# Ledger of designs, part 318: peptides against a protein of PDB entry 8HF1

Target 1, 320 residues: chain A of PDB entry 8HF1
Amino acid sequence: NVMLYATKPTEVMVSFPHQEQVLTVTRLISAEIEKFYVSLDLMNIGVQPIRRSKSLQCLRDPSKKSFVKQLFNDFLYQMKEYGIYAASIAIISLIVEFDIKRRQAETLSVKLMHRTALTLCEKIRHLLVQKLQDMTYDDDDDNVNTEEVIMNFSTPKVQRFLMSLKVSFADKDPKDICCLVFVERRYTCKCIYGLLLNYIQSTPELRNVLTPQFMVGRNNISPDFESVLERKWQKSAIQQFRDGNANLMICSSVLEEGIDVQACNHVFILDPVKTFNMYVQSKGRARTTEAKFVLFTADKEREKTIQQIYQYRKAHNDIA

## One batch from the design tools (peptide; made by RFdiffusion4, then SolubleMPNN)

Design b2_p30_6_s1 (from b2_p30_6, 10 letters changed)
Fold by OpenDDE base, seed 3:
Structure b2_p30_6_s1 (fold): chain B 320 residues (1-320), chain A 30 residues (1-30)
Amino acid sequence: as target 1 above (320 residues)
Amino acid sequence: EEIIEDKSGEEEFEKRLKKAEEVRKRLLAE
């Protein structure tokens, strides 16, 4: 019995300096969101009937206010963790979601709540875009999507990630690349996807090398609101990745839900590994010969990250 | 097997970090 030693991927750690983004614009945006929360708490939107969805998922706030706050909290997280450039893409997703919710509103009060949230998102978008434009010395080149703007307005984590992609994949054959990028949050998938599209387009060495896609988890807090469009997009994205028409897939905990993704030669973990299951499942996708499993960590969390990975390795070896 | 620390591109990364800090300082001085 030749125990087929499943070729364990090479585990690689990439560190980045922790920088607190002390930007006036981020403080202004945070303050505007906090003011909006005060106003939101004062809004009387009426008691909506508790639709008991059969899934044991958390008490859906019958007011839908908790969902609005969750989206803005996720945005604030993305702005902090990925930077202003990523936030300028993330805010567009909030605009789209609040516009859909505004159109689907069963009451005038709920419609007004989503309209107020939408107006705040438009203001935030304007503040972010204006700050990105302040770097373009040429008033005529409205192109905030340059490599320089992307890098300068991204966090050190995102900068180091983009550089690691460039070093790993510059001028390679697209067919030799099968890359997964894991992120913690669903909305981060779309944000990092938009960032990567712009970065790849601005980087000649990657333009014809990387074709990104993103996959959004089915664990929608409201599966009922997975638009037919999102489900079609998800199926198309998975199929493109299977067919080799896309060679980089950004995903969250989606792979925990039994989505069959092919064996990859590169797995990047952009966000901290918080669970043993996430470690095993993400590492378990790096199955090719010479596969790399790349972890990103802040310098201050380096030792803690190393210890956690050794604990997960030990636990995995004790079960295998 | 030890986790490999990838220091590839650290010098370029440090140069970019310094440039980004200089740009941020310039934008804070305006």
Scores: peptide ipSAE 0.360, ipTM 0.873, DockQ to the pose 0.709
Fold by OpenDDE base, seed 1:
Structure b2_p30_6_s1 (fold): chain B 320 residues (1-320), chain A 30 residues (1-30)
Amino acid sequence: as target 1 above (320 residues)
Amino acid sequence: EEIIEDKSGEEEFEKRLKKAEEVRKRLLAE
């Protein structure tokens, strides 16, 4: 019972300035997605056969259009919340997913819809990568994964998070590190994982110190082929984290459902804590004597965040 | 207990923010 152990981790708040990244490229990408939504709404894909797959997702959108819009909305969120660099990684996940859906399409109209979505994703990827390359003066794609590019094209939240990791873990023994990073959305786990891999590789003080993994909660695993791969990945990632082969785990709030993760000495909450359950469960993973529970907040939301955490703390103490 | 505000690396963070703003300004002027 995660509620019963009064884990008293040190609660730490890290603030960052709220910046609306008004880049021309982000406006262009948003406008292209909006144009695509107009075209998508005009697409007549007919009545789709209800696949016998009991996946709740197939039941929710007989047109399969809402799923496409959801992925692009999640991408737009990631671009806004994490920046252009993170968006360049996030778009790859959309490309992979739309390619799978294109191959699984039962009708030519659905296949065309996913092909059009893929074409847009490829255009977005090109726009993002080009903007990352504009800084490096080198045509070498490997040069976009430098610490400088990552930091300059990340939001203040991500910049502050990466710096907090560097300060917390520079030159430490990897065996002494058990870190969880909580994010709100499932797709953010993969995006932040890719970003962290590149950042760690570009940061000498974190090389061979941090070995990241990611996990996605079980409930969103469609019983489809993706679910089998994700289940295998999740089992492997959890096992690597248990064996100490990974010492940083990125997870969505869906870890609420009883993934047995070890007691951690660091828990980072990258996104706002929206629920009491998220607070209790994430904090309940910081179980070592010197455990830190680190919250990231925009300066404008600082007071609201503090008040919310005090309310959650009070509610937790009243139940415990 | 009061929530501890961690200002560790704030100076480096401010320097990085300024650099990122300068880069963005250059890339917006192009």
Scores: peptide ipSAE 0.369, ipTM 0.880, DockQ to the pose 0.765
Fold by OpenDDE base, seed 2:
Structure b2_p30_6_s1 (fold): chain B 320 residues (1-320), chain A 30 residues (1-30)
Amino acid sequence: as target 1 above (320 residues)
Amino acid sequence: EEIIEDKSGEEEFEKRLKKAEEVRKRLLAE
């Protein structure tokens, strides 16, 4: 029970300016998704057999339309919260999911729905990649995975997070690092993982220092074939982190699901702490001597964030 | 204990933000 341990990590707050990335490409993508939702609502996919999946939590809309909308809404969130570069990685996950669902479709109407969603994702990917390429002044170097491109097309939150990693871990011994990065949403884990791989590879001071991995909570795992792969990946990722083959783990609310990870010396909270449980569980992993618990906040929300953390500290002390 | 504000790399961060804004402005003007 993580609540029983009096963890005394150093609590650190890192602020970033609130900047709305008003790019024409993001407006265009949002408008294309909205048009797609109108089209999706008009699609007749017929009566789908109600498979009683025993897991109550995924209200699988028998129409499968709600799941399609959820994935695009999660993508729109990632594009807004993390930027165009992160969105270019996030869209690949949607492409993979819709291609799997298209192949598994039991009806022509459902197959067509997933095909239409896939075509939209391919269009979105093209728009994002084209915009990333517009920064490469050298027509010959198609490499959109430079530190400069990553930074310029990331939100201030992500930029500040990447800089905090560089400052914290530059030229350190990999064995002395045990880092957790908490994000709110399941799909963000994979997106930020891909971003970190490219950033670490483009940053000499972090190359061979940080080896990232990601894990996703079990409760969000669909019982489909995808869930078996995700469960295998999760087990492998946790094992690599335990064995020291990975020293940075990106996770969502996974710890609430009874996944135990080792004591860490760094815990980064990339997204706002929305629940007391998230605060206690994430802070409870910063258990080593000199452990740091790092919070990211927008400047406009700084005071609110501080007040919320003090409320959570008080509530934790009243239960302990 | 008070929450410690980490201002490490703030100057570099501001420089990178300005550069990113300049690049975005150029890409919007084209």
Scores: peptide ipSAE 0.379, ipTM 0.885, DockQ to the pose 0.765
Fold by OpenDDE base, seed 5:
Structure b2_p30_6_s1 (fold): chain B 320 residues (1-320), chain A 30 residues (1-30)
Amino acid sequence: as target 1 above (320 residues)
Amino acid sequence: EEIIEDKSGEEEFEKRLKKAEEVRKRLLAE
């Protein structure tokens, strides 16, 4: 039980300015998704044959429309919270998912719905990539994965996070690093993983220092929806992190399911700590003597975040 | 113990933030 470990890591706060992304491209993408929702609501998908798995009945919108909307809502969240560069990676995950669902479609109406969603994702990807390319002044440098492009098209939160990684880990021995990065949402793990791979490759001081992996928490809702591929990938990622072949692990808050992650010297909380359980579980992984527990907060939420952490500390000390 | 405010890299962050804002202004003028 992670709650029983009275770990006293150094708690560190890193602030960043809150900036609303007032980009024309983000408004265009949001408007295209809203138009798609109107069209999606008008689509007659018919009564889908209720696959008799009794356990899945409550969560499957029989139209499968709710799942499509969830993926686009998660994308919109990632674009808002992490920026256009992160969104260009996040949209690829939607393309892959909708292509799988299109191939698995049992009806022509469901196949058409997933095809329409896929076409929208391809349009969104094109708009994002075009905007990333517009920044490369040199017509010849097709490399949208430079440190400059990543930083310029990331939110202040992501910029400050990347700088904190650079300051913390520049030119260190990879063996001395055991880092966890906590994010709120499952899909954010893949997005931030892809962003970090490109950032580390573009940053000489982090090349061969940081080897990232991600862990998608088990979806408590349906172990049957975890593809055999996702389960194999999770086991491989955890094993690489245990063996020291990966030294940075991106996790969603769903560490509840007893994934024994080793003691770490750094724990970064990229998204706001919303629950006491998230605080205790994430902090309980920072177990080394010099362990750091780093919180990222918007300047406007700084005082509220400090007060919330003090309340969580008090509650934790009263239970321990 | 008080939460430590980490200001490491703040100057570089402010420089990058300004650059990103200048880029955004240029991209809004196009």
Scores: peptide ipSAE 0.371, ipTM 0.883, DockQ to the pose 0.804; fails the geometry check

Design b2_p30_6_s2 (from b2_p30_6, 12 letters changed)
Fold by OpenDDE base, seed 1:
Structure b2_p30_6_s2 (fold): chain B 320 residues (1-320), chain A 30 residues (1-30)
Amino acid sequence: as target 1 above (320 residues)
Amino acid sequence: DEIIEDTSGEEEFEKRMEEAEKVRKRLLEE
């Protein structure tokens, strides 16, 4: 009964300015992706072989094009919501995925489609990395992972989140920290994980304090599509978090099903809470006496966010 | 219970935002 112990974590709101990052590079990347979509729509990949497993049929995009578009749309979302630094990490995940799909391609046309997508991702990666390097007078790739570069090329939301982590956890005992970070999208978990690794490494007061992990919720749609590697990673990540070898876990909202995550003292909601269920589940993880439930909101949406949280709180109290 | 507004690190945030804006402006002028 997750409902019964109405742990009353302290609900904290952190505001950030809504800034549309109007970088020329982001416009260029968006335009290149849109051009690619036009090209992708014109690609004849033929009739996709219907693999006989009836259960898997409903989950397979028969065109395989929608999956490609989904990954790029998720990338565009990450670039918009988290900034170009996060996007430089996110694009690597697309590269890996499209390379896998290219190798698994059953037809030359599908192989070519994934190769074209991969080439675009490599171009995007180059554009992003180049823009990150433009700040570093030194051509050394290692210099793009500085606190300065991370902060300057992150959105205000991410900047404020990183600062909130720094304020919350600077020079604390890592054993006293049990932190969850909730993000909306599955792919954001790995992106924010990579960003946090680099940020923590560049931030002396956090370097030996925070050990992040990420958990991609079980794809409720098809556990069969979870790679054995992803399942092993999830089990390992959960175990590390349970054992205290990791003290910050990045989770997507899909944690609904049965991941027994320990009672946490901090829960950060990086993305807007869109559902009552997400509110209850995420808040229900902040179970320690001094637990904090931290919400991030754009200034323009502050009032709307407050009202929504009060509605959720009321609804939760009426059910509890 | 009211939602607590956390302004912790706001000054550092504003400074970093200003720095980021200055950098972005420089990188747009180049």
Scores: peptide ipSAE 0.324, ipTM 0.803, DockQ to the pose 0.734
Fold by OpenDDE base, seed 3:
Structure b2_p30_6_s2 (fold): chain B 320 residues (1-320), chain A 30 residues (1-30)
Amino acid sequence: as target 1 above (320 residues)
Amino acid sequence: DEIIEDTSGEEEFEKRMEEAEKVRKRLLEE
C-alpha cells in the first residue's frame, strides 16, 4: 500500500489593506446604473414566451430584465473588488453580451431594452477610459495600458496579486511555470485575463515568461450559442494549457465541474475561499513537490480567513 | 504546518501605496 503521500502544498497568505476606493467616477457610474434600473423597471417588454426546455432548470428563465440587472450588478462588483482598470475591461464584456442579446431579440421592446443597456455601457466605458487617461501626463501617449496606470487604478488586492506574480515569476523559464488563478465569479476570469495580458506586456520581466489563458464555468443556465462558443473556448484554453502554450490559467468554479487541469506548481486564490469544496479542489491542483497555494486576504479578514483555513484543514484530515 | 505569511513586496507595496496616496491627494487638491 504505497500511501501516495499527496505532497501538501505550502500554504501562503498575502494580506492587503482594505481601501474603499472613493472615486467620484465610481459614484457617478453607480448612480447612472441605478437610474437605468428605474427606467428598466418602467419598460414594458411583454410576456416572454416560456420556452419549455425539458430540463427542470429552464423553468426559471430569468426575466430578460433580471439578466440585464445581473450583468450590471456583476460589473459593479468587478469595479469595487478589482478597481477602475479592471472595470474598463469588464464593461467590454457587457457590451459584447448586450450586442448579442440585441441581435437575438425576438421583439422590438426587448431589442430597445438591450440597446438602452448598450448606450449606458458605452457611457460607462467612456467615463472609465477618460479617468485612466487623466493620469497619463503625456497627451501623446494614448497608452492607458502601462504598469503604472494598471497599478494605480487597481484595488490593493489586485496590486498585491500583480506584485506576487512579478516576484514569483520574474525572469523564470516559462516551462517551469504551471500556475492556476482561482476567482469566484465567471466574469472576473475575463477581466483579470485582460488585465494580466496588459500587465505582462507592460512588465519586461514577465514578457515571454507568462502566457495567460482563462476558463469560465459551464454553469450557463442557457444552452444558447454563447455556451457553445464558450465550450469551444474552454476546450482550446485547456488544450493550450496542457500543451504548455499557456502557463497561467484563470479559473472560476471550473474544477467543481470536473475539468481536469494539470498538476500545478502555483495556485493563487484571488478571492475569498467560500466553500470547503473550493478549498479542497483548488489545493488539490497544487501537486508538485514545491507547490505553493497562495491566498489573498484583506487585513480586516485575516484572522477569520486563518481560522476558516484551519477548519477546512481539519475537516479534510477527518475525511482522509 | 503554519500558514506562511508572505511579506514579500510589502515594502514596495507600501511605497506604491504612498505614491498612489500622494497622487490621489494631488488629484483631490485640483
Scores: peptide ipSAE 0.348, ipTM 0.844, DockQ to the pose 0.656
Fold by OpenDDE base, seed 2:
Structure b2_p30_6_s2 (fold): chain B 320 residues (1-320), chain A 30 residues (1-30)
Amino acid sequence: as target 1 above (320 residues)
Amino acid sequence: DEIIEDTSGEEEFEKRMEEAEKVRKRLLEE
């Protein structure tokens, strides 16, 4: 019952400039995905057996085409919201998913569909990595995982988030840190996790300070073999966070799903707070003395964000 | 309690943004 603990964390707002980073590469990738959707709609994959998914919520299109489109739409969202560096990590998750689905394909037509999706993902990965390498002036140092590359190819939101982590945690004792990072989408957890690993490794002030983990909501886990691995990973990640072996946890809506995490001294909301439940559950984790609840907002949405938070505060006080 | 506006690291952020923009411009000119 997170609502009952009237811990008043310090609510902090961090603004970032709204820059539409319209790179030619992002336009090209979007156009290639759109062309792929046209081709995908023309693919005859036959009548697929309606497997009754026990979880009523994911209307798995029996055609499996909707799932393919969902993954690419989530990728496009990540590329837009987090930048091309994050997209280079996100595309690997798609490659893994489509390779598993290709191997598990019951029909040749479904196998070919997933193969075509994989070929597109490999092309996208190449385009992204090539663009990241264009910044490495030294032909000999193919290391795209520098602080400079990460910062330069991230959106202002991600840049400001990384800077806020550096300011908040530089040269601190790891044992004194219990940090949550909330993101909206499940796939963003893995993407931001990979980005943070590389950023922390490239930032001397954070390298021995922050140990990140990620967890995803159970309701979004497909009941297949991937779901067993993801459940094992989730249990391990939560346990590492509880044991203090990890001190930063990236999560999406997980607390709404009844996953309990310890009281934290920092809660970062990387994406906009869209629901009252998300506000209450995330804020309710900032329960230590001097806990901070940090919100990120675009400058253009600052006033709207402030008004929304005051509405949620009022609604919370009316229920408490 | 008012929401605190955190401007910490803004100067470093602006500097990094300017550097990133200079690099992006160079990469567009090549």
Scores: peptide ipSAE 0.351, ipTM 0.847, DockQ to the pose 0.698
Fold by OpenDDE base, seed 4:
Structure b2_p30_6_s2 (fold): chain B 320 residues (1-320), chain A 30 residues (1-30)
Amino acid sequence: as target 1 above (320 residues)
Amino acid sequence: DEIIEDTSGEEEFEKRMEEAEKVRKRLLEE
């Protein structure tokens, strides 16, 4: 009985400066979304027939206005937390979602609501892309997906995360890498995935080293919003990660309750660890002998983060 | 075990932060 003493992962903290990105474009976008909310509240969508989907949320807002607001609020969060570059990717996810919902709309009023939301998303996308292009001095290189553009239009958190990936994985054998990246929100998985694809492609040292995938937790609250496509994608992404065809997986905290992901040598926590369960589940994936558990924290929250991790360690040791 | 502070890539990060700040300043002046 070789009790493989599961070597506890090395816990690493990476600090970044707290900077509020106050850009004119972000203010404009926020103002356009607020104007849209006013218009949305004035829209008479009528009583939709309550499809007996057992989700408590469908009972509270038959107009689906709350869902539209949720998507834009999640976008605003991503723009704030990850930056303009990440927002340019995040807005595409909203465009796709609103286009699907526009096509699925049973009433003209709901179709019009989603069309109006879609039009706003296209305007936001244009504003973001234009601002990314303002850095490309050469009008001829329409490629806003350079390392420079990605870094300059990302928050300090994202910049520091990307640098940590570069330092950790530059010129390594892809087979030796099994990395998880945990994010708080479901939609952040797709956004950071798109950002990483572009960053890896623009970073020679990571090109052909990192192959990212993302996994979104099952939305237990609204199974109706899980498209068959999303479920297929999740299964495929997990399988690719298990087969070693992908070596970096971006996960939201919702994955804690049921997806058997393999033992990883790196676990990055991009967003603050808010719960003991998140700490245990995410750290519990770093099971290799040289596994690293990397936390990102703002300098202002450094001490609080350290104390919280020590509290979680103590609580975990008392249960184990 | 103490949490290890990782300063790897800090110099590159600082350069990128300075560049991003220069861009932000230009973008605020526009």
Scores: peptide ipSAE 0.330, ipTM 0.810, DockQ to the pose 0.837

